# Peptides against a protein of PDB entry 3JWR: the designs that were tried, part 324

Target 1, 323 residues: chain A of PDB entry 3JWR
Amino acid sequence: TRELQSLAAAVVPSAQTLKITDFSFSDFELSDLETALCTIRMFTDLNLVQNFQMKHEVLCRWILSVKKNYRKNVAYHNWRHAFNTAQCMFAALKAGKIQNKLTDLEILALLIAALSHDLDHRGVNNSYIQRSEHPLAQLYCHSIMEHHHFDQCLMILNSPGNQILSGLSIEEYKTTLKIIKQAILATDLALYIKRRGEFFELIRKNQFNLEDPHQKELFLAMLMTACDLSAITKPWPIQQRIAELVATEFFDQGDRERKELNIEPTDLMNREKKNKIPSMQVGFIDAICLQLYEALTHVSEDCFPLLDGCRKNRQKWQALAEQ
Target 2, 298 residues: chain A of PDB entry 3JWR as posed
Amino acid sequence: TRELQSLAAAVVPSAQTLKITDFSFSDFELSDLETALCTIRMFTDLNLVQNFQMKHEVLCRWILSVKKNYRKNVAYHNWRHAFNTAQCMFAALKAGKIQNKLTDLEILALLIAALSHDLDHRGVNNSYIQRSEHPLAQLYCHSIMEHHHFDQCLMILNSPGNQILSGLSIEEYKTTLKIIKQAILATDLALYIKRRGEFFELIRKNQFNLEDPHQKELFLAMLMTACDLSAITKPWPIQQRIAELVATEFWEQGDQVGFIDFVCTQLYEALTHVSEDCFPLLDGCRKNRQKWQALAEQ

## One batch from the design tools (peptide; made by RFdiffusion4, then SolubleMPNN)

Design b2_p25_7_s4 (from b2_p25_7, 18 letters changed)
Fold by OpenDDE base, seed 3:
Structure b2_p25_7_s4 (fold): chain B 323 residues (1-323), chain A 25 residues (1-25)
Amino acid sequence: as target 1 above (323 residues)
Amino acid sequence: SEKEAQELREIEDRLEEALKKAYFE
C-alpha cells in the first residue's frame, strides 16, 4: 500500500527527537504516520529488530495491521490508547531502567502485548459483553475481551507479510506467545485486583525476586496494568483530555445499556452523573492506581515520575471534586 | 473455569462498588 511504502521509506527519528522516553509523552500532536515511526523506534531501541532479525518492511506492515485492527469509532480504546500504552512501556523499560531486569523475549512480548492488548475493542466492558449475550461470552468464561484481543493479536502475527516473529526459534516463539497472552489477559482489571495483593505483599516484605518465575510473571502483569492505566500519570492537561475520552466511551456504553439492555447504567457510565467525574477519578486513583505506582517505584526508583504524576493528578481531581 | 469466572465477576462487581463509594464520599 501507499501507506506502507511511505512508512518503510521514511527516516525514523531518534527516541530523543520523538520524546518517547518521556513519561510525560503525549501523542495528541502526532499524525498516524508519526505514531508508526515512534513504534518502529521502540522496537529498534529495545534491540528487538536486531536480536530477532526482523525485516523492516515486515515490521512496518505489522504496525500498520495492528493500527488498522483498532476501531475508529471507539472514543478511548483505539490505536492511540494502545500506542500510549506501548510508549509508557518503552519509557518504563528505558527511562525507568526496567529493561535491565527482563529478558529480550519478555521485552518483545510486552511491547507486542502493549500494542495489541485492546485489538478490535468495541468500546464496552466484559460485563456488557456478558449481559448482551454476545457470542464471545460463550467462548470465554472470564476476561472475554482480553481473550478476543489476544486472538486478534495472534491472527495478525500469523498473517502473510506480518510475521515479525519469523526469526525466532520454535521454543522462543512459544515462550513469546505465552507471555503475550498472559500480558494481554493481565489488562483485565479484575485479574489485576485478584493478583495485586501478592505483589504488594512481596514488595512490603522485601521478598520480591525477579529470578523467581512466578514473581516474574506477576511483575509483568503489574507492569502491563501500570502502562495501561498510565494516562492517570500524565501532566494535568493531558490527563483531563484523556479522562474526557474515557468518560465519553463509558457514557456511550451507559446509553447502550439503557437502550439495548434496558438497564440503568452504573454511575461511572451514567451521562447524567458527569459532575461526579472528579470524585470518581479520586476514587479510581486511591483504589487502583496509587499503590501500583508505589510498588513499581519500589522495584525501580526511576519509575517515580509515574507515581508523582498520579499523586499530582489526584490533587487536581480532588480540588475539582470540592468545587 | 466457571468457578474462576464467577470469582472474577465478583471482583469486577466489588471494584465497581468500591469506585462508587470512593466517588460519592
Scores: peptide ipSAE 0.025, ipTM 0.681, DockQ to the pose 0.453
Fold by OpenDDE base, seed 4:
Structure b2_p25_7_s4 (fold): chain B 323 residues (1-323), chain A 25 residues (1-25)
Amino acid sequence: as target 1 above (323 residues)
Amino acid sequence: SEKEAQELREIEDRLEEALKKAYFE
């Protein structure tokens, strides 16, 4: 395609030029082509292209295929969300120095998972999918969308000309797919809530050890969630804009819940309760985000900008909630 | 498993309730 030709022929700017190592990164001013160039740079600077012998054209095609399989009519859970999740992962690996704690296969899996974790997202949560009796709800008992995202990820990885994992051995391929699946499933917030207590307890007791395979898996899950939720850590102007996109998508779901399911939406999904957004953001930060970024910062102190950003945004949302 | 699915649904429900309380209380 013309798009593939343009991407494959383009000079890829440095990570410094693209600012993709910054936790404060924003994609708002980037074209779709520039987001793809950033993604190539992430793979290159993580040594994934070299270590796994990726062909440039294949990587370009894969990136474009992933991007194409996000819906443009979804306000938040689109390519830009996936791209921002991957950028946060890249920043955590590089600037946060987590790269030094992980294997190349784990890094490969995490980057693929971050880019793929919301593939074909429909702008509705698992509860809506279940209540609407969508065909996907018959296939999976829990984490319905996350299973679907993984299925889409696997489909793309196995598609002709998109096989970025073709340079891996059979064992490396199996390991990578296992980690990708676990990482995508970990973005189910319910699974995060279920598992986070174990992680926080290990941190609290100073018993956390990445050499333990179970604890490694747990850490990768927590890291995925930290990147998925990283909008809450962004500088306030960026945070506000992303919060508006989230609210738009949630209100669209609430409108559909009322119309299609004949139910009153929760406050989070209720357009009529827009004035509750600041207090809801404070509650979300306190219930979900703060402890995660505290724990992540404990594992790697260089991840502090995520925690600091989250704390600053809590103060901003609290100030708005008091008006 | 069905048991795990049920546990996750219960967590989702509790999370929703906790978020409601945090937002309303």
Scores: peptide ipSAE 0.026, ipTM 0.684, DockQ to the pose 0.458; fails the geometry check
Fold by OpenDDE base, seed 2:
Structure b2_p25_7_s4 (fold): chain B 323 residues (1-323), chain A 25 residues (1-25)
Amino acid sequence: as target 1 above (323 residues)
Amino acid sequence: SEKEAQELREIEDRLEEALKKAYFE
């Protein structure tokens, strides 16, 4: 309650002051309060507060509730990751000029989804959840954690005093929830791999059309993935630090796989193979990231800083892999 | 569906193998 009072009473700095329109943005020096202020500014500057009649106190409470439902003992998949995903979404919408291509409901859904997409993440992947026979694996046949994240998102949105969507009509509410669910599920990298070929082919053939509902849905999914992976695009010092957080979480999973499941972890999650991180990062960039940011840049050329950052970091990782 | 889940598991496996190969190239 004191945290809420402090947040609700605080003056929210401009997007320019907060630098939240920058693709090079870093949250490392920000307090938790400042991250919440940035989040308020994102909603305000996207006209979501005005267009959907959000009460300031309700928005503040919702932001704090979302933040509270990320685990503090998870190295990477925590509030800061969700916040950075949302900031990249905001930058892509504003500086990348994608805002002009989307409806207000789509923008609302994407921002909520970005902030919520990893709620209650446990620091382990879907494969671990399945292999450990976790209760969640009994509820969902695929994208186990992403379904759980959406369930957590829905729980918060419906909690007393957190109902930021109360100003929507029934139809707008249903549409928004549908898009949120699709966007959160899209952060399953397996779904990305399954669907990206269609997106890339549409771009290659110059047949991509956002007026097609199916292609719109596909684009929103690709945009979510692009924001979720956006750490790979950051200036090198930021990229290195985030890569260390990712490695820490993966190694923690690998240690648990040995101890709890009696299995040898993959190289990516094997602490003993940390010297392979540079080459693994190059492989990840080539296999997953580059084509996505290339395609996104074809949709909006103002997103080029993401592609440029990814290419620069590939060169840096390659140089380390050659040492 | 279970069919979709199986397909996704196969994609995950292929992705993992592709990433492993990329580490050695």
Scores: peptide ipSAE 0.121, ipTM 0.780, DockQ to the pose 0.426
Fold by OpenDDE base, seed 5:
Structure b2_p25_7_s4 (fold): chain B 323 residues (1-323), chain A 25 residues (1-25)
Amino acid sequence: as target 1 above (323 residues)
Amino acid sequence: SEKEAQELREIEDRLEEALKKAYFE
C-alpha cells in the first residue's frame, strides 16, 4: 500500500527526537505516521530488530496491521491507547532501567503485548459483553476481551507479510507467544486485583526475586498493568484530557446499557453523574494505582516519575472534588 | 476453569461496586 511504502521509506528519527523515553510523553500532536515511526524506533532501540532478524518491511507492515485493527469509533481504547501503553513500556525499560532485568524474549513479548493488548476493543467492558450475551462470552469464561485481544494479536502475527517472529526458533517462538498471552491477559483489572497482593507482599518482605520464574511472570503482569494505566501518571493537562476520553467511552457504554439492556448504569458510566468524576479519580488512584507505582519504584527507583505523576494528579483531582 | 472464572467475575463485580463507592461517597 501507499501507506506502507511511505512508512518503509521514511527515515526513523532518534528516540531523543521523538521523546519516547520520557514518562511525560504525549501523542496528542502526533500523526498516525509519526506514531508508527515511534514504534519502529522502540523495536530498534530495544535491539529487537537486530537480535531477532526482523525485516524492516515486515515490521512496518505489522505495525500498520496492528494499528488498523483498532477501531476509530472508540473514544479511548483505540490505537493511541495501545501506542501510549507501548511508549510507557519503552520508557520503563529504558529510562526506568527495567531492560537490564529482563531477557530479550521477555522484552520482545512485552512490546508486542503492549501494542496488541486491546486489539479490536469495542468500547465496552467484560461485564457489558457478558450481560449482552455477546458471542465472545460463549467462547471465554473470564477475561473475555483480553482473550479476544490475544486472538487478534496471534492472527496478525501469523498473517502473510506480518510475521515479525519468523527469525525465532520454534522454542523461542513458543516462549514469546506464551509471554504475550500472559501479558495481554494481565491487563484484565480483575486479574490484577487477584494477583497484586502477592506482588506487594513480596516487595514488603524484601523477598522479591526476578530469578524465580513465578515471580518473573508476576512482575511482567504488574508491569503491563502499570503501563496500561499510565495515563494517570501524565502531566495534569494530559491526564485531564485522557480522563475526558475515558469518561466519554464509559458514558457511551452507560447510554448503551440504558438503551440496549434496560439497566441503570453504574455511577462510573452514568453521564448524569459526571460531576463525580474528580472524586472517582481520587478513589481509582487510591484503590488501584498508588500501590502499584510504589511497588514498581521499589523494583526500579528510576520508575519514580510514574509514582510522582500519580501523586500529583491525585492532588489535582482531590482539589476539584472539594469544589 | 469455571471456578476461576466465577471468582474473577466476583472480583469484577466487587471492583465495580468499590469503584462506585469510592467515586460517589
Scores: peptide ipSAE 0.311, ipTM 0.859, DockQ to the pose 0.512; fails the geometry check

Design b2_p25_8_s1 (from b2_p25_8, 15 letters changed)
Fold by OpenDDE base, seed 5:
Structure b2_p25_8_s1 (fold): chain B 323 residues (1-323), chain A 25 residues (1-25)
Amino acid sequence: as target 1 above (323 residues)
Amino acid sequence: DEYDEAMALLEKLSGADELAAAAAA
């Protein structure tokens, strides 16, 4: 395609020029082409292109395929969300110095997973999918959308001209797919809530050891969640704008719940309760986010900007909730 | 659904459910 030719021929700017190592990064001013260039830079600077012998054209095609399989009519869970998740992963690996704690296969899997974790998202949560009796709800009992996202990821990876993993051995390929699956599934917030206690306890007891395979898997899951939720850590103007996108999508779901399912939406999904957003954000930060970024900062102190951003945004949301 | 329970918990923690319960009472 003309788009592929343009991307493949383009000069890829440095990570410094693109600011993709910054935890404060914003994609708002970036074109779709620039987001693709950023993505190429992430793969390159993580040594994934070299170590796994990726062909440049194949990588470009894969990125464009991933981008194409996000819906444009979804307010939040679109390509830009996936791109920002991957950028946070890149920043955590580089600026957060987590790269040195992981294998190349784990890094490869995490980056692919971050970009792919919400593929074909429909702007509705698992609860809506289940209650609407969608065909996907018959295929999967739990983490319905996350299983679908992984299936979409696998479909793209196996599509002609998109096989960025073709340089891997069979064993490396299997390992990578396993980690990708686990990482995508870990973005189900229900699974995060279920598993986080073990992670926090290991940190609290100073028993956390990345050489333990189970603890490694647990850490990768927590890191994925930390990147997926990283909007809450962004500078306040960015956080507010992203929160508006999230609210828009949630309200669209709530409107559909009323119309299609004849149910009253929860406060989070209820457009009429927009005034509760600040207090809900404070609750979300306290219940879900703070402990995660504290624990992540304990693993690597260079991840502190995520924790600091989360704390600052909590204060801002609290101030709005008091008005 | 564990997600729905989690979201309901978040709503409770935010005081949204208490306000809803107080408004329904």
Scores: peptide ipSAE 0.024, ipTM 0.636, DockQ to the pose 0.312
Fold by OpenDDE base, seed 4:
Structure b2_p25_8_s1 (fold): chain B 323 residues (1-323), chain A 25 residues (1-25)
Amino acid sequence: as target 1 above (323 residues)
Amino acid sequence: DEYDEAMALLEKLSGADELAAAAAA
């Protein structure tokens, strides 16, 4: 395609020029082409292209395929969300120095997972999919959308000309796919809630050890969630704009819940409760986000900007909730 | 089912009053 030719022929700017190592990164000013260039840079600077012998054209095609399989009519859970998740992962690996704690296969899997974790998202949560008796709800009992996202990821990875993993051995390929699946499934906040207690307890007791395979898996899950929720850590102007996108999508779901399911939406998804957004954001930060970024910062102190950003945004939301 | 409990918590967290209760638990 013309888009592929343009991307494949383009000079990829440095990570410094693109500012993709910054935790404060924003994609708002970037074109779709620039987001693809950023993604190439992430793979390159993590040595994934070299170590796994990725062909440049294949990587370009894969990126464009992933981007194409996000819906444009979804306010938040679109390519830009996936791209921002991957950028946060890149920043956590580089600036947060987590790269040195992980294998190349784990890094490869996490980056692919971050970009792929919401593929074909429909702008509705698992509860809606289940209650609407959607065909996907017949395939999967739990984490319905996350299983679908992984299926889409696998489909793309196996598509002709998109096989960025073709340079891997059979064992490396199996390992990578396992980690990708686990990482995508970990973005289900229900699974996060289920597992976070074990992670926090290990941290609290100073028993956390990345050399333990189970604890490694747990950490990768927590890291995925931390990147998926990273909008809450962004500078306040960025946070506000993203919160508006989230609210738009949630209100769209709430409107559909009223119309299609004949139910009253929760306050989070109720357009009439827009005035509760600040207090709900404070509650979300306290219940879900703060402990995660505290624990992540304990594993790597260089991840502190995520925690600091989260704390600053809590204060801003609290100030709005008091008005 | 721990998953169902977590989902119920997430649904509760979608309400401002329930977020406050979960943070206190």
Scores: peptide ipSAE 0.233, ipTM 0.762, DockQ to the pose 0.423
Fold by OpenDDE base, seed 3:
Structure b2_p25_8_s1 (fold): chain B 323 residues (1-323), chain A 25 residues (1-25)
Amino acid sequence: as target 1 above (323 residues)
Amino acid sequence: DEYDEAMALLEKLSGADELAAAAAA
């Protein structure tokens, strides 16, 4: 395609030029092409292209395929969200110094997972999928959309000309897919809530050990969540803008719940309760985000900007909630 | 099921009492 030709022929700027190592990164001013270039740079600078013998054209095609399989009519859970999740992962690996704590396969899996974790998202949550009796709800009992996202990820990875994992051995391939699946499934906040206590306790007791396979898996899950939620850590103007996108999508779901399911949406999804957004954001930060970024910072102090950003945004949301 | 519980939790946290509880946790 013309798009592929343009991407494959383009000079990929440095990570410094693209600012993709910054936790404060914003994609708002980037074109789709530039987001793809950033993604290439992430793979390159993580040594994934070299270590796994990725062909440049195949990587370009894969990136474009992933991007294409996000819906454009979804306000938040689109390519830009996936891209920002991956960028946060990249920043956490590089600037946050997590790269040295992980294997190349884990890094590969995390980056693929971050980019793929919301593939074909429909702008509705698992609860809506269940209540609407969507066919996917018949296939999966829990983490319905996350299973679908993984299925989409696998489909793309196996598509002709998109096989970025073709340089892996069979065992490496299996391992990578396992980690990708676990990482995508970990983005279900329900699973995060279920598992985070174990992680926090290990950190609190100074018993956290990445050499333990179970603890490694747990950490990768927590890291995925930290990147997925990283919008909450962004500088306030960026946070506000993203929060508006999230609210838009949630309200669109609420509108559909009224229209299609004949139910009153919950406060989070209720357009009429827009005034509760600040207080809900504070609650979300306190219940979900703060401890995660605190724990992550304990694993790597260089991740502190995520925690600091979260704290700053809590203050901003609290100030709005008091008005 | 578990997702619905998570969402219900997030919704519940919109209340002042739940915010206080969350901040203490």
Scores: peptide ipSAE 0.023, ipTM 0.651, DockQ to the pose 0.187
Fold by OpenDDE base, seed 2:
Structure b2_p25_8_s1 (fold): chain B 323 residues (1-323), chain A 25 residues (1-25)
Amino acid sequence: as target 1 above (323 residues)
Amino acid sequence: DEYDEAMALLEKLSGADELAAAAAA
């Protein structure tokens, strides 16, 4: 395609020029082509292209295929969300110095998972899929959409001309797919809530050990959640704009719940409760976000900008809730 | 309880049925 030719021929700017090592990064000013260039830079600077012998054209095609398999009519869970999740992962690995704690296969899996974790998202949550009796709800009992996202990820990875993992041994390939699946499934917030207590307790007791395979898996899950939720850490103008996109998508679901299911939506998805957004954001930060970024900062102090951003946005939302 | 508040919030974010299922699994 013309898009592939343009991407493959383009000079990829440095990570410094693209600012993709910054936790304060914004994609608002970037074209779709520039987001793809940023993604190439992430793979290159993490040494993934070299270590796994990726062909440049294959990587370019894969990135464009992933981007194409996000829906444009979904307000928040689109390519830009996946791209920002991957950028936060890159920043956490580089600026946050988590790269030094992980294997190359884990880093490869996390970056692929971050870009792929919401593939073909429909702008509705698992509860809606279940209540609407969607065919996907017959295949999976829990984490319905996350299983679907992984299936889409696997389909793309196996598509002709998109096989970025062709340089891996069979054992490396199996390991990578296992980690990708676990990382995508970990983005189900229900699973995060179930598992986070174990992680926080290990941190609190100074018993956290990344050499333990179970604790490694747990850490990768927590890191994925931290990147997935990273909009809450962004500078206030960026946070506000992203919160509006989230609210738009949730209100669209709430409208469908009324119309299609005859259900009164929860306050979070109720357009009539827009005035509660600031207080709900404070509640979200306190209940879900703060402890995660505190624990992550304990694992790597260089991740502090995520925690600091979250705290600053809590103050901003609290001030709006008091008006 | 921070857990109960988190669960209540997640029930709002992901739906009550997902949390019940995740807790039972």
Scores: peptide ipSAE 0.022, ipTM 0.651, DockQ to the pose 0.127; fails the geometry check

